Peptides against a protein of PDB entry 3V4O. Designs and how they scored, part 76

Target 1, 234 residues: chain A of PDB entry 3V4O
Amino acid sequence: DQPLAKDKVALLIGNMNYREHPKLKAPLVDVYELTNLLRQLDFKVVSLLDLTEYEMRNAVDEFLLLLDKGVYGLLYYAGHGYENFGNSFMVPVDAPNPYRSENCLCVQNILKLMQEKETGLNVFLLDMCRKRNDYDDTIPILDALKVTANIVFGYATCQGAEAFEIQHSGLANGIFMKFLKDRLLEDKKITVLLDEVAEDMGKCHLTKGKQALEIRSSLSEKRALTDPIQGTEY

## One batch from the design tools (peptide; made by RFdiffusion4, then SolubleMPNN)

Design b2_p15_8_s2 (from b2_p15_8, 10 letters changed)
Fold by OpenDDE base, seed 3:
Structure b2_p15_8_s2 (fold): chain B 234 residues (1-234), chain A 15 residues (1-15)
Amino acid sequence: as target 1 above (234 residues)
Amino acid sequence: MSEIYDEEWEKKLLE
């Protein structure tokens, strides 16, 4: 009946103060608000801001150590990024200009490692641009993924497009997080939840024709972020 | 991410 998580662990990374690239603002608020929401969902949350390449790799390594069979793993990233040949790359704050894949963290590589842990659910929420990096012509050879049917990608924007943040006199969310936060606590299959977020975001006048949420999933079970943790009393 | 400046984004966002 009710799916259970052995545990729920989230790593949230917000990069905004880039050394060699335009600075961002939204990741600060986005990470903060998402942290609060995920903690309400009983996630163990590690939230980090402005990570260098070294720090990002260490954070991911520590995150992976918390994963195990049946554990729900969620990785959220807000910052600069790019996508080459279907591979998503998160850009550390100390990345050179221009950056290449060896300077960045490949999400699909992280997914491969998560699969080895036999997680119950793997959720990636990527609030970054997905344009091709023309300065990186490397075609990474990735290890083949297992067929685990427990993967959900929520891309803040569609392939080849940009993700936006709203800038005004105060602090504000990115476009993706503005709509995600309103539904994140709903007891729904994660793909259904994200689909509703996509519709809400589609009503945003500012980003019509510029940004659209893309959901890519292989999820054969009704897994929700609200799923209770096994062994706990409610 | 890229920036979109809007001082009245709350009003315009859902219009």
Scores: peptide ipSAE 0.216, ipTM 0.692, DockQ to the pose 0.408
Fold by OpenDDE base, seed 4:
Structure b2_p15_8_s2 (fold): chain B 234 residues (1-234), chain A 15 residues (1-15)
Amino acid sequence: as target 1 above (234 residues)
Amino acid sequence: MSEIYDEEWEKKLLE
């Protein structure tokens, strides 16, 4: 009864060196560490840093080409972002100030495209702020999603709040990755794993009352990142 | 993301 993945593919994007916005530090380390962990889980990982809008769109397109029926797809993003009307927007490094939806990538649109591929699991790990962008008055009209019951969102922070990185002279993880990396290799249902990460984050005095992990999921099967790939030795 | 200051880290540097 062990769930199997046809394949496991991950796209990791870390944006730090923004042209018109504050620069970040954590995405570099976070992407690096997550890459190593996911590869240990036999994910095919594409890791990219400091992507322009054009490059981000291309990366997502290429990522989608690797998805197929039963494939586990994982999208990780660390950088600036915002959330308007329940839609999450990833901000490219060349986004103008202020940025708008047409300058950014909508995660929900990516999800729709992933569903069309009939993936076995869709995981989004979004290490970005979720504050409303008052400069974006666009109300996106999205097509209805399919009922696939294989969707997991791990938001580094709750709605309307910020995600933080530790400020110091050295390299350090963002708060989300700091705790995620300690549990990522555990053989547990992904939602259970993230719930435990949420509890760990809750013990962090730095972000208490400021940042809390939010899990939004519709996952009817016990899918884990540790699930073996079909047809492989394990 | 936003930056947050780690006071404990700073204290360790001073030790």
Scores: peptide ipSAE 0.231, ipTM 0.721, DockQ to the pose 0.710
Fold by OpenDDE base, seed 1:
Structure b2_p15_8_s2 (fold): chain B 234 residues (1-234), chain A 15 residues (1-15)
Amino acid sequence: as target 1 above (234 residues)
Amino acid sequence: MSEIYDEEWEKKLLE
């Protein structure tokens, strides 16, 4: 009855110190907080900050090596990003100004590779803007995705909108992580959990009408981040 | 991400 994960692996990337773009602050705290929470959920977590394009690609490759049949894979990204034609692009810290798709990592391409690993669950938490990049007219050629019914996207903001961090001199979470961290340990289906986070975010006066969590899922099973790892005591 | 200013938050952090 209880869904089981063969293993649980997470890659967390927080980009802040961009060379040619505005610097951010929240990713540092957000990655730290999420790391601690996911480890409490028995995730094997790799957390990295301020990655160049080369380093990001390597990190993703290493992450993919840890994935296998039935493994829960979670990719979290906090930083600059954009979305063109439904494709999400994570921006490395050494990206030029302006950046194009060739300078960035396409999330959908990563998803394709994760599907090839026959994972039990694929979760993407993308804390980035989703505005169109007007400097990039390239339409990515993507391979068709498999029908795995195990994909969950948690977008910090809706399509065409911005994701925000609180401007301050100290340490604080971004808007998305501020609400996510309060519910992440709950034993609930991941889409239900995110839906509750969305409602919590909706009550934030700072981002009302500006930022709203979007959930995109094809998850057909009651999978939760709290699901035990196969072979462990529970 | 973009920055959003919260004066109240900043005040709390400074206190």
Scores: peptide ipSAE 0.204, ipTM 0.705, DockQ to the pose 0.677
Fold by OpenDDE base, seed 2:
Structure b2_p15_8_s2 (fold): chain B 234 residues (1-234), chain A 15 residues (1-15)
Amino acid sequence: as target 1 above (234 residues)
Amino acid sequence: MSEIYDEEWEKKLLE
């Protein structure tokens, strides 16, 4: 009855110190806190900050090497990004201004590669803006995805909208992580968990009408981040 | 991401 993971692997990327774009602050704390939480959930976590395009691609490649049949894969990204035609692009710190798709990493391409690994669960937590990049007129042609029914997207913001971090003198969470961290350890189906986070975020006066969590999933099983790893179940 | 200023949060941080 209880779903099992062969293993649980997470790649967390926080980009802050952009060369040609506004610098961010929240990804540092967000990655740190999420790392600690995921480790409590027995995830093998690789956390990286301020990655160039080359480094990001390498990180993703290494992440994919850790994936296999039945493995839970989680990709978290905090930084600049954009969305064109339903495709999410993560922006490396060395991206030019303006950046284009060839300078960025397409999340959907990563998903395709994850599916090839026959993962048990694919979770994407994308804390980035989802506004269209008018400087990128390329219509991406992506390979068709398999029907795996194990995909969950947690977008920090709605399509065409911005994701926000709190401006402060010190270090603070982005809006998404502020609420996600309070529920991440709950033993609930991941989509249910994110739905609760969405409700919590909806009560935030700072982002009302500006930012709302969007959940996109095809998860047909009651899989949770708390699911035990095979061989370690009590 | 974009920045939002939270005056209340900032006050708490300074306390």
Scores: peptide ipSAE 0.153, ipTM 0.677, DockQ to the pose 0.624

Design b2_p15_8_s3 (from b2_p15_8, 9 letters changed)
Fold by OpenDDE base, seed 5:
Structure b2_p15_8_s3 (fold): chain B 234 residues (1-234), chain A 15 residues (1-15)
Amino acid sequence: as target 1 above (234 residues)
Amino acid sequence: MEEIYDPEWEKKLLE
């Protein structure tokens, strides 16, 4: 039968104006366009730009407060990041150079907290690099994740690789969002949708051989971003 | 993220 969401909530974070790291441009437009699309899908969207560590942690806390049993939660991040030992770290704009895990937000920790809320779907769209941070040898000891079979990771790039934005004089999307936005409204299982985005992105001559979308999921049900909210009329 | 220069994009902007 048709899956239903208790509610649909999204937190979008775009970090561009880093204090001690190269500035970015794409997150501005990417967050804006994704916001508009998710709102068309009846998501309650909180979009924030250029967050310090303190602000990012607060935003995540507030986001978690909106999650509950059966709620669809989506976290989008565009900015600097790294991946160590399978753990993804989002870099706040005030992170030092070099940054370490204690300066950043671990996505897997957020996932663990989302699982505790018994969400219906957990989607992470991470538009950041996934290169190893050689300045951080910390191996985080994370609590074991529950087997909820409702998790989808859309990595803008593959493990150990970089995510790219187009260098231009004006405003443009990052490579990931450029293709994601064309399919996001389609009524398809989220993993199927992302797979199609991966194929579209694979045709991009700029990043072919440099950036590839990676989908990592444990999703045992046909869940889509277009799934209706329980108790609503369409 | 890292920056990639797109000469075609820039060309379109200049047109």
Scores: peptide ipSAE 0.217, ipTM 0.715, DockQ to the pose 0.687
Fold by OpenDDE base, seed 3:
Parts: C-alpha cells; structure tokens; sequence
Structure b2_p15_8_s3 (fold): chain B 234 residues (1-234), chain A 15 residues (1-15)
C-alpha cells in the first residue's frame, strides 16, 4: 500500500566560487533551502559548498556508503556543468579552464554505483547548464545500467540549454529552486511533483524560451520523497 | 548557471 524507504539520504553540492570560471551566487541559498526541506522529509542530508574535485569525489564516495537496499538516494547539484553524449558532468571549483571529463564528476557513473547498492529510489536534481563542452571530445564508455525502474532525473534546463539564477541586490536564487521549493513537501509521486514544478517554472517570464525543466525517469512505482522510513513510527 | 536580472524579485520577497 504505502511505499516505504529503508532510509533516505541526500547529498547536496553547491559550487559557486570557481577559481578559473565565472562565480555563481545561487548555490548558497539553494542548497540551504533544499537542506531544510529535505530534513523536514526525514532525509539524512549532507550539504557541501565549493568542493574541489578531490572533495567532490570523496563526498560521493561517502554518500554511496550510506546507500543500501531500499534506501532513497538523492543527489542535488548546483553549479557549472555540461553534457556530452547524454552524460552529465558536474564541475568542481578547482577545475581548469577549459575543463574536461577527467576533471569532472560524471553523474551517470554515480548512478551506476547507486544501482549496485540496490537502492529503492535514485533522484538526481541537476541545476546546471547542459551545453556541450566543445573542448572535451572524449566519448565516455560507460557500463551498462541495470533495469531498476527507480530513476528520476530532474534537469533544471533542457538539453543543450542553460540554467539561470536570479540576480538582485543581495542574495540570488536559481530559477529551478525558486519553484521546486514550493512543492517539494507535497505527498506526490516524485515525477508528478516535478511535472508540476515544470509547469510553474514555465510561467516565469524571465526564462521563457530559455530554460525549461526536463524530467527523465524510469519509475515504475509510486515513490515520493514523503514516503516514510521503514521501521519508524509515523 | 547563468545570471539573469529580475527587477521584481525584491518586491516579491517582501510580499
């Protein structure tokens, strides 16, 4: 009846103070907001800012150690990124200019490792640009993914497009998080929730024709971020 | 990410 999570673990990474690339502002607030929301959903949340390549890889490794059979895993990334040949790459703050795949973390590789843990749900929220990196001609050869039917990708923008952050006199927020935060606590299948966020974001006059949420999923069960943790009283 | 200016953002935050 009610889907249950063995546990719920989230890794949130916000990179903004890049050494060799334009600095960002939104990741600070976005990570903070998402952290508070996910904790209300009983996620164990690790939130990190401005990670080097080494630190990012370590964070992912530690995150993977917390995953196990039936565990809900959520990875959120806000920062610079790119997409080559369908593979998403998160850019560490110490990445060179230009950066290549060897300098970055491939999301699909992380997914493969998450699948090995037999997780109950794998959610990726990627608030980064998805333009092709012309300086990286590497064609990644990735291991085949298992058919687990528990994968959800929420891309802040369309393939080949950019993700934006709102600039004002003080703090900044990402367009994606601006709308995601209003619905994240809703008890709905995660894909349905994201679809509603997509519609809300579509009404934003600032990013019409520039940024649109893309949902890519293989989710055969009604899994929600609000699903209770197995063995707990609720 | 790219920055985009929203002149109405501050107003919305105050509402």
Amino acid sequence: as target 1 above (234 residues)
Amino acid sequence: MEEIYDPEWEKKLLE
Scores: peptide ipSAE 0.216, ipTM 0.715, DockQ to the pose 0.483
Fold by OpenDDE base, seed 2:
Structure b2_p15_8_s3 (fold): chain B 234 residues (1-234), chain A 15 residues (1-15)
Amino acid sequence: as target 1 above (234 residues)
Amino acid sequence: MEEIYDPEWEKKLLE
């Protein structure tokens, strides 16, 4: 039987114009392209750019309000970030230099809150670096996650590595989005789809040996981004 | 993210 979503909601955040960190360019185009694609998939999409810590937290709160039992939730982030002890941190544009976890948003904390909503699917697409932040010596103690078997992480890069954006003459696009956009509309299990993206990315001469997509999932059902919304025709 | 240069990128985006 065709899996159904109660609803489909996505929050897309692209941070570029950092105050105390190198500016980026790709998130603008990447967020735009992903927005268009997800809307074609009947996602309710909220796309935001250059968010401060306060704004990011508010955006996440509002996003969570849209989630409920059976809802597909997708969080996309493009910007600076880091990973300490398996925890992913998204860096707001007003983060200090150096930044610490208290200045950033922890993705795993968001996941915990999403699980409380009893969502049907939780997808995280994180286009950020995953290098260790040596200036943050805190060891986060996260609440235990439920066993929901509906979680998919698409990391633009492997653990401990960097994510790249291709820039030329002022135009930039992330490597991850470059390949993701070509397959995102395919009616396939999301983990299968991402696996194909990973293979495509692996053939890129620019980032071969530098950036590799990592898929981390606990998904026991054949859930796809193309799954129809309950009560609608398809 | 980090910057990487591709001189042919603009051509590909316009296609």
Scores: peptide ipSAE 0.113, ipTM 0.671, DockQ to the pose 0.456
Fold by OpenDDE base, seed 4:
Structure b2_p15_8_s3 (fold): chain B 234 residues (1-234), chain A 15 residues (1-15)
Amino acid sequence: as target 1 above (234 residues)
Amino acid sequence: MEEIYDPEWEKKLLE
């Protein structure tokens, strides 16, 4: 039986022109490439660049409004970030230096809200560093997550490690996206697809021992990004 | 993210 999505919605955020932090280059290209690929997969894609905290929160709110029962939701983020005590934080471009959790968006909070929408699939692709932020000593108290068995995290790097972008001749791509884009259109369970991406990334000599894809998932169904939308011809 | 320079990147892109 072919799994079906009620709809497929993606929010892509690429932050690169930070005010108080080092500027990045890869998010621009990565968001663009991922946008094109996801649209080929019939995702409704909202792609945004260089969002302030206010804008990011609004974007997430609008994204959540598009989610409903059985909808596939995908959140992609490329930019600065950190991870404290298992919580991932996306850093807006106007974040102060140093930034704290109150200045950032917690991915796990977004997941909680997505679960309330009874989505069919929740995919997070986080192309950001996962090092601890020593300037943030707050421990957020999060609401308990539901047992939905439809969650997939694709971390561009391991816990406590950095994510990298390749620079040459003014062009840049994230290493994660470099390998993800080659397989994204494959009709495979999303966790299997990401596992193959992980193997491909492992062959990159530039980041060997520095960056490795981590997959964290609770996905009990064979859900793929290629799954057709219910009620549509395919 | 952190920057890594790859002198062979452009060549790979063209392949």
Scores: peptide ipSAE 0.206, ipTM 0.714, DockQ to the pose 0.471

Design b2_p15_8_s4 (from b2_p15_8, 9 letters changed)
Fold by OpenDDE base, seed 2:
Structure b2_p15_8_s4 (fold): chain B 234 residues (1-234), chain A 15 residues (1-15)
Amino acid sequence: as target 1 above (234 residues)
Amino acid sequence: MEEIYDPEWEALLKA
């Protein structure tokens, strides 16, 4: 019996044109290609580029409004970021230099809010650096997460490491999206799919030892991005 | 993300 989604909603954010930080290029193409792929998977996709803190918070709020019981929620972020004490922070384009947690969006806080919606699946694909921000010594106090067993994190890089893009050329994918897009449409449990992406990255002589995908999940059901939406013919 | 430039990387990513 194949799992069903009540609905499938994705928010894709690509931040490139930072005011006080190095500009990026890959998020543009990455968001575009991921948008097309997720739409083929019948996701309702909202794709946004170069969001300020205010705009990012609003986008997340609107995204959360689309979530409900049994809905598949996917959040993709490409841009600058950091990780402190296991918490991932997405950096808006208008973030100061240096930025602090108060200037950024905490992914784990978003997860908490998604859990409150009783979603069927929560997928986070984070194409950002995971190095510690030494300018932010704030120890976040996060609420305990519910035991929903429907959470998947795909970190484009390993803990404490960096994610990479090529900036001195035409439009091209980031490293993570290059491998992700080749498998995204496969009808497989999302953790299995991401594991295969991780293997692809590891087998490539260029990415081996340079960037490794980390999968962190608690997923007790065989949920796939290809899962049909309830009430639809398939 | 951090910037990297390598012609071989570029070729790989565009392939």
Scores: peptide ipSAE 0.038, ipTM 0.683, DockQ to the pose 0.430
Fold by OpenDDE base, seed 5:
Structure b2_p15_8_s4 (fold): chain B 234 residues (1-234), chain A 15 residues (1-15)
Amino acid sequence: as target 1 above (234 residues)
Amino acid sequence: MEEIYDPEWEALLKA
């Protein structure tokens, strides 16, 4: 049976112009290109750049309002970040130096809220570093996630490692998006698609041993970003 | 995400 989405909604966030941290460039291009690709896949896409903590929280709230039973939700983030005890934290542009968890948005908390909406698919694409933040010694106590078997994480880098962009005279993609964009429109199970992206990164002599995509998923059905929206002739 | 300088990587991204 062909899986169907009730709707498809994506929130894309690219943070570059940090006030107290090194500025980035790649998120601008990455968000733009990903927006165009997801729209070709009939996603309703909200793309935002350089969000403060307040703005990021509002964007997530609005994103959640669009989710419902059977809806495909995709969250993409490019910017600074860190990972403590398996929890991913997205850093707003107005975060202090050093930043702590109370200054950032926890991806796993967003996932919990998405599960409450009974979504059909939850995809997280995180183009950020995953190094531990030594200035944040808090141990998040998160409520246990529901067993929904519809979750896919695509980490631009492996645990404890860094994600990279290249200094460029102009604008260019980050390393992750450079490979992701070539496969994103393929009609394949999302985990298979990401696995192929991982292989592409592994075969390239420049990225091999430098940056590796990590896929973390619990997906019991063959769900794809190309899945048609229910009630349409797609 | 961290910014690095590598001329080989720059060439890759331009391609």
Scores: peptide ipSAE 0.177, ipTM 0.817, DockQ to the pose 0.459
Fold by OpenDDE base, seed 1:
Structure b2_p15_8_s4 (fold): chain B 234 residues (1-234), chain A 15 residues (1-15)
Amino acid sequence: as target 1 above (234 residues)
Amino acid sequence: MEEIYDPEWEALLKA
């Protein structure tokens, strides 16, 4: 049977102009390109750039308000980040140097809140470093997640590794988005789609051995970003 | 994210 989404909502965040950290460039183009693609997939997309901690938290809150039972939720983040004890932290542009977990947004906390909305699908695409933040030794205690079997994480880089962007003249995609955008519109289960993106990155002589996509999922249904929205003609 | 300079990468990303 064809899976249906009650609605499809995406929040895209690209942080570049950090106050106390190296500035980035790729998120600008990546957010723009992903916005266009997701809108073609009938996602309601909110795209934001250079968010402070307060603005990021507010954006997430507003995003959560758009989620409900059966809704497909997609969170994309491009910027600085780190991973401590399996928890991913997105770094706002006004984060101090060094930053700690209290200065950042924990993706797993957002996931917990999304689960409370009884979403049909939760997709996280995280284009950020996943290295340990040695300046933060806090062990976060998070609430246990429900077993919803509708979660997909696409990490632009391996666990414990860094993600890269290329210095260039003019505007260009980041590494992850370069490969993702070529397949995102395909009518395939999202984990299969991401697996193919991972293969593309692995076949490229430039990315091979340099940056690899990691997929972490508990998706028991054949959910695709192309799934039609309930009540729509298709 | 870390920035690296590589003209071959740049060519790939702009293609």
Scores: peptide ipSAE 0.233, ipTM 0.846, DockQ to the pose 0.427
Fold by OpenDDE base, seed 4:
Structure b2_p15_8_s4 (fold): chain B 234 residues (1-234), chain A 15 residues (1-15)
Amino acid sequence: as target 1 above (234 residues)
Amino acid sequence: MEEIYDPEWEALLKA
C-alpha cells in the first residue's frame, strides 16, 4: 500500500555570511538547488539565508506550526556546525567566537518538537561539520523521545569529521548537495535514496577518503519524498 | 563546512 503524506513541508537554512567565523559560499547554491527540487516534489518550501539566532529560532517555530499529524517534515541546514555528545548544533551567523550551545540550535530538540506534532516523517539533512567543539563543555539535557519509527538523519559527513564545499572559478557547491541533487527526485524509500547517494560519494575520487555520508534512521515504513499528498489527484 | 579548492570540480559540476 502506498504511503500518503497529509502534507509535505520543508525548511531550508543556508548560513554563509558569518560575523565572527569564516564565510562560506556553497549554501547559497545548495539551498537554491534543493528548493527547486523539493518544490517539484510538491513540498511547501521555506528557504532562508544568513539567519541570526533570533531569526533561526523564529523560522523553526514557524516551521513547526505547519506540521501536524501525518505531515512530512524536512529540515535542511548548510553552514557551520558542531556535534557534542551526539547532539547536532546549527550555528547562526551572529554566533560569537567561540560559540556555545546556548548560541546555537540543537537539532535533537527540534526533533522532539516534531514528534509532538505526530508527523508522518521527519527528515534531517545536515550539511555541516560534526567536529567536537572544545569550547563548549555543556551536556544538554534533552526531553525523552517517543518511539515513532519515522526518523531519518542524513549527515553530510562522519561523526567527528568535517563537511566540505568545493570552489573553483567562482563556483561553489557543497559535496553533499552535488550528489544528493542527482537522486532526490527518485521514487525510492528515503533511506535507500540516501544510501545510493552515499555510494556515489564514495566512488568519486574527489570525495573518497575526504567526506562520507552517514545515514542514521529508524524508519519502519517505505516512505519516500515522492509520496502523494492525501486528498490530491495523482 | 570547510572550503576546499579543487580544479577538477568545475568539470564535474558541468557533467
Scores: peptide ipSAE 0.086, ipTM 0.681, DockQ to the pose 0.429

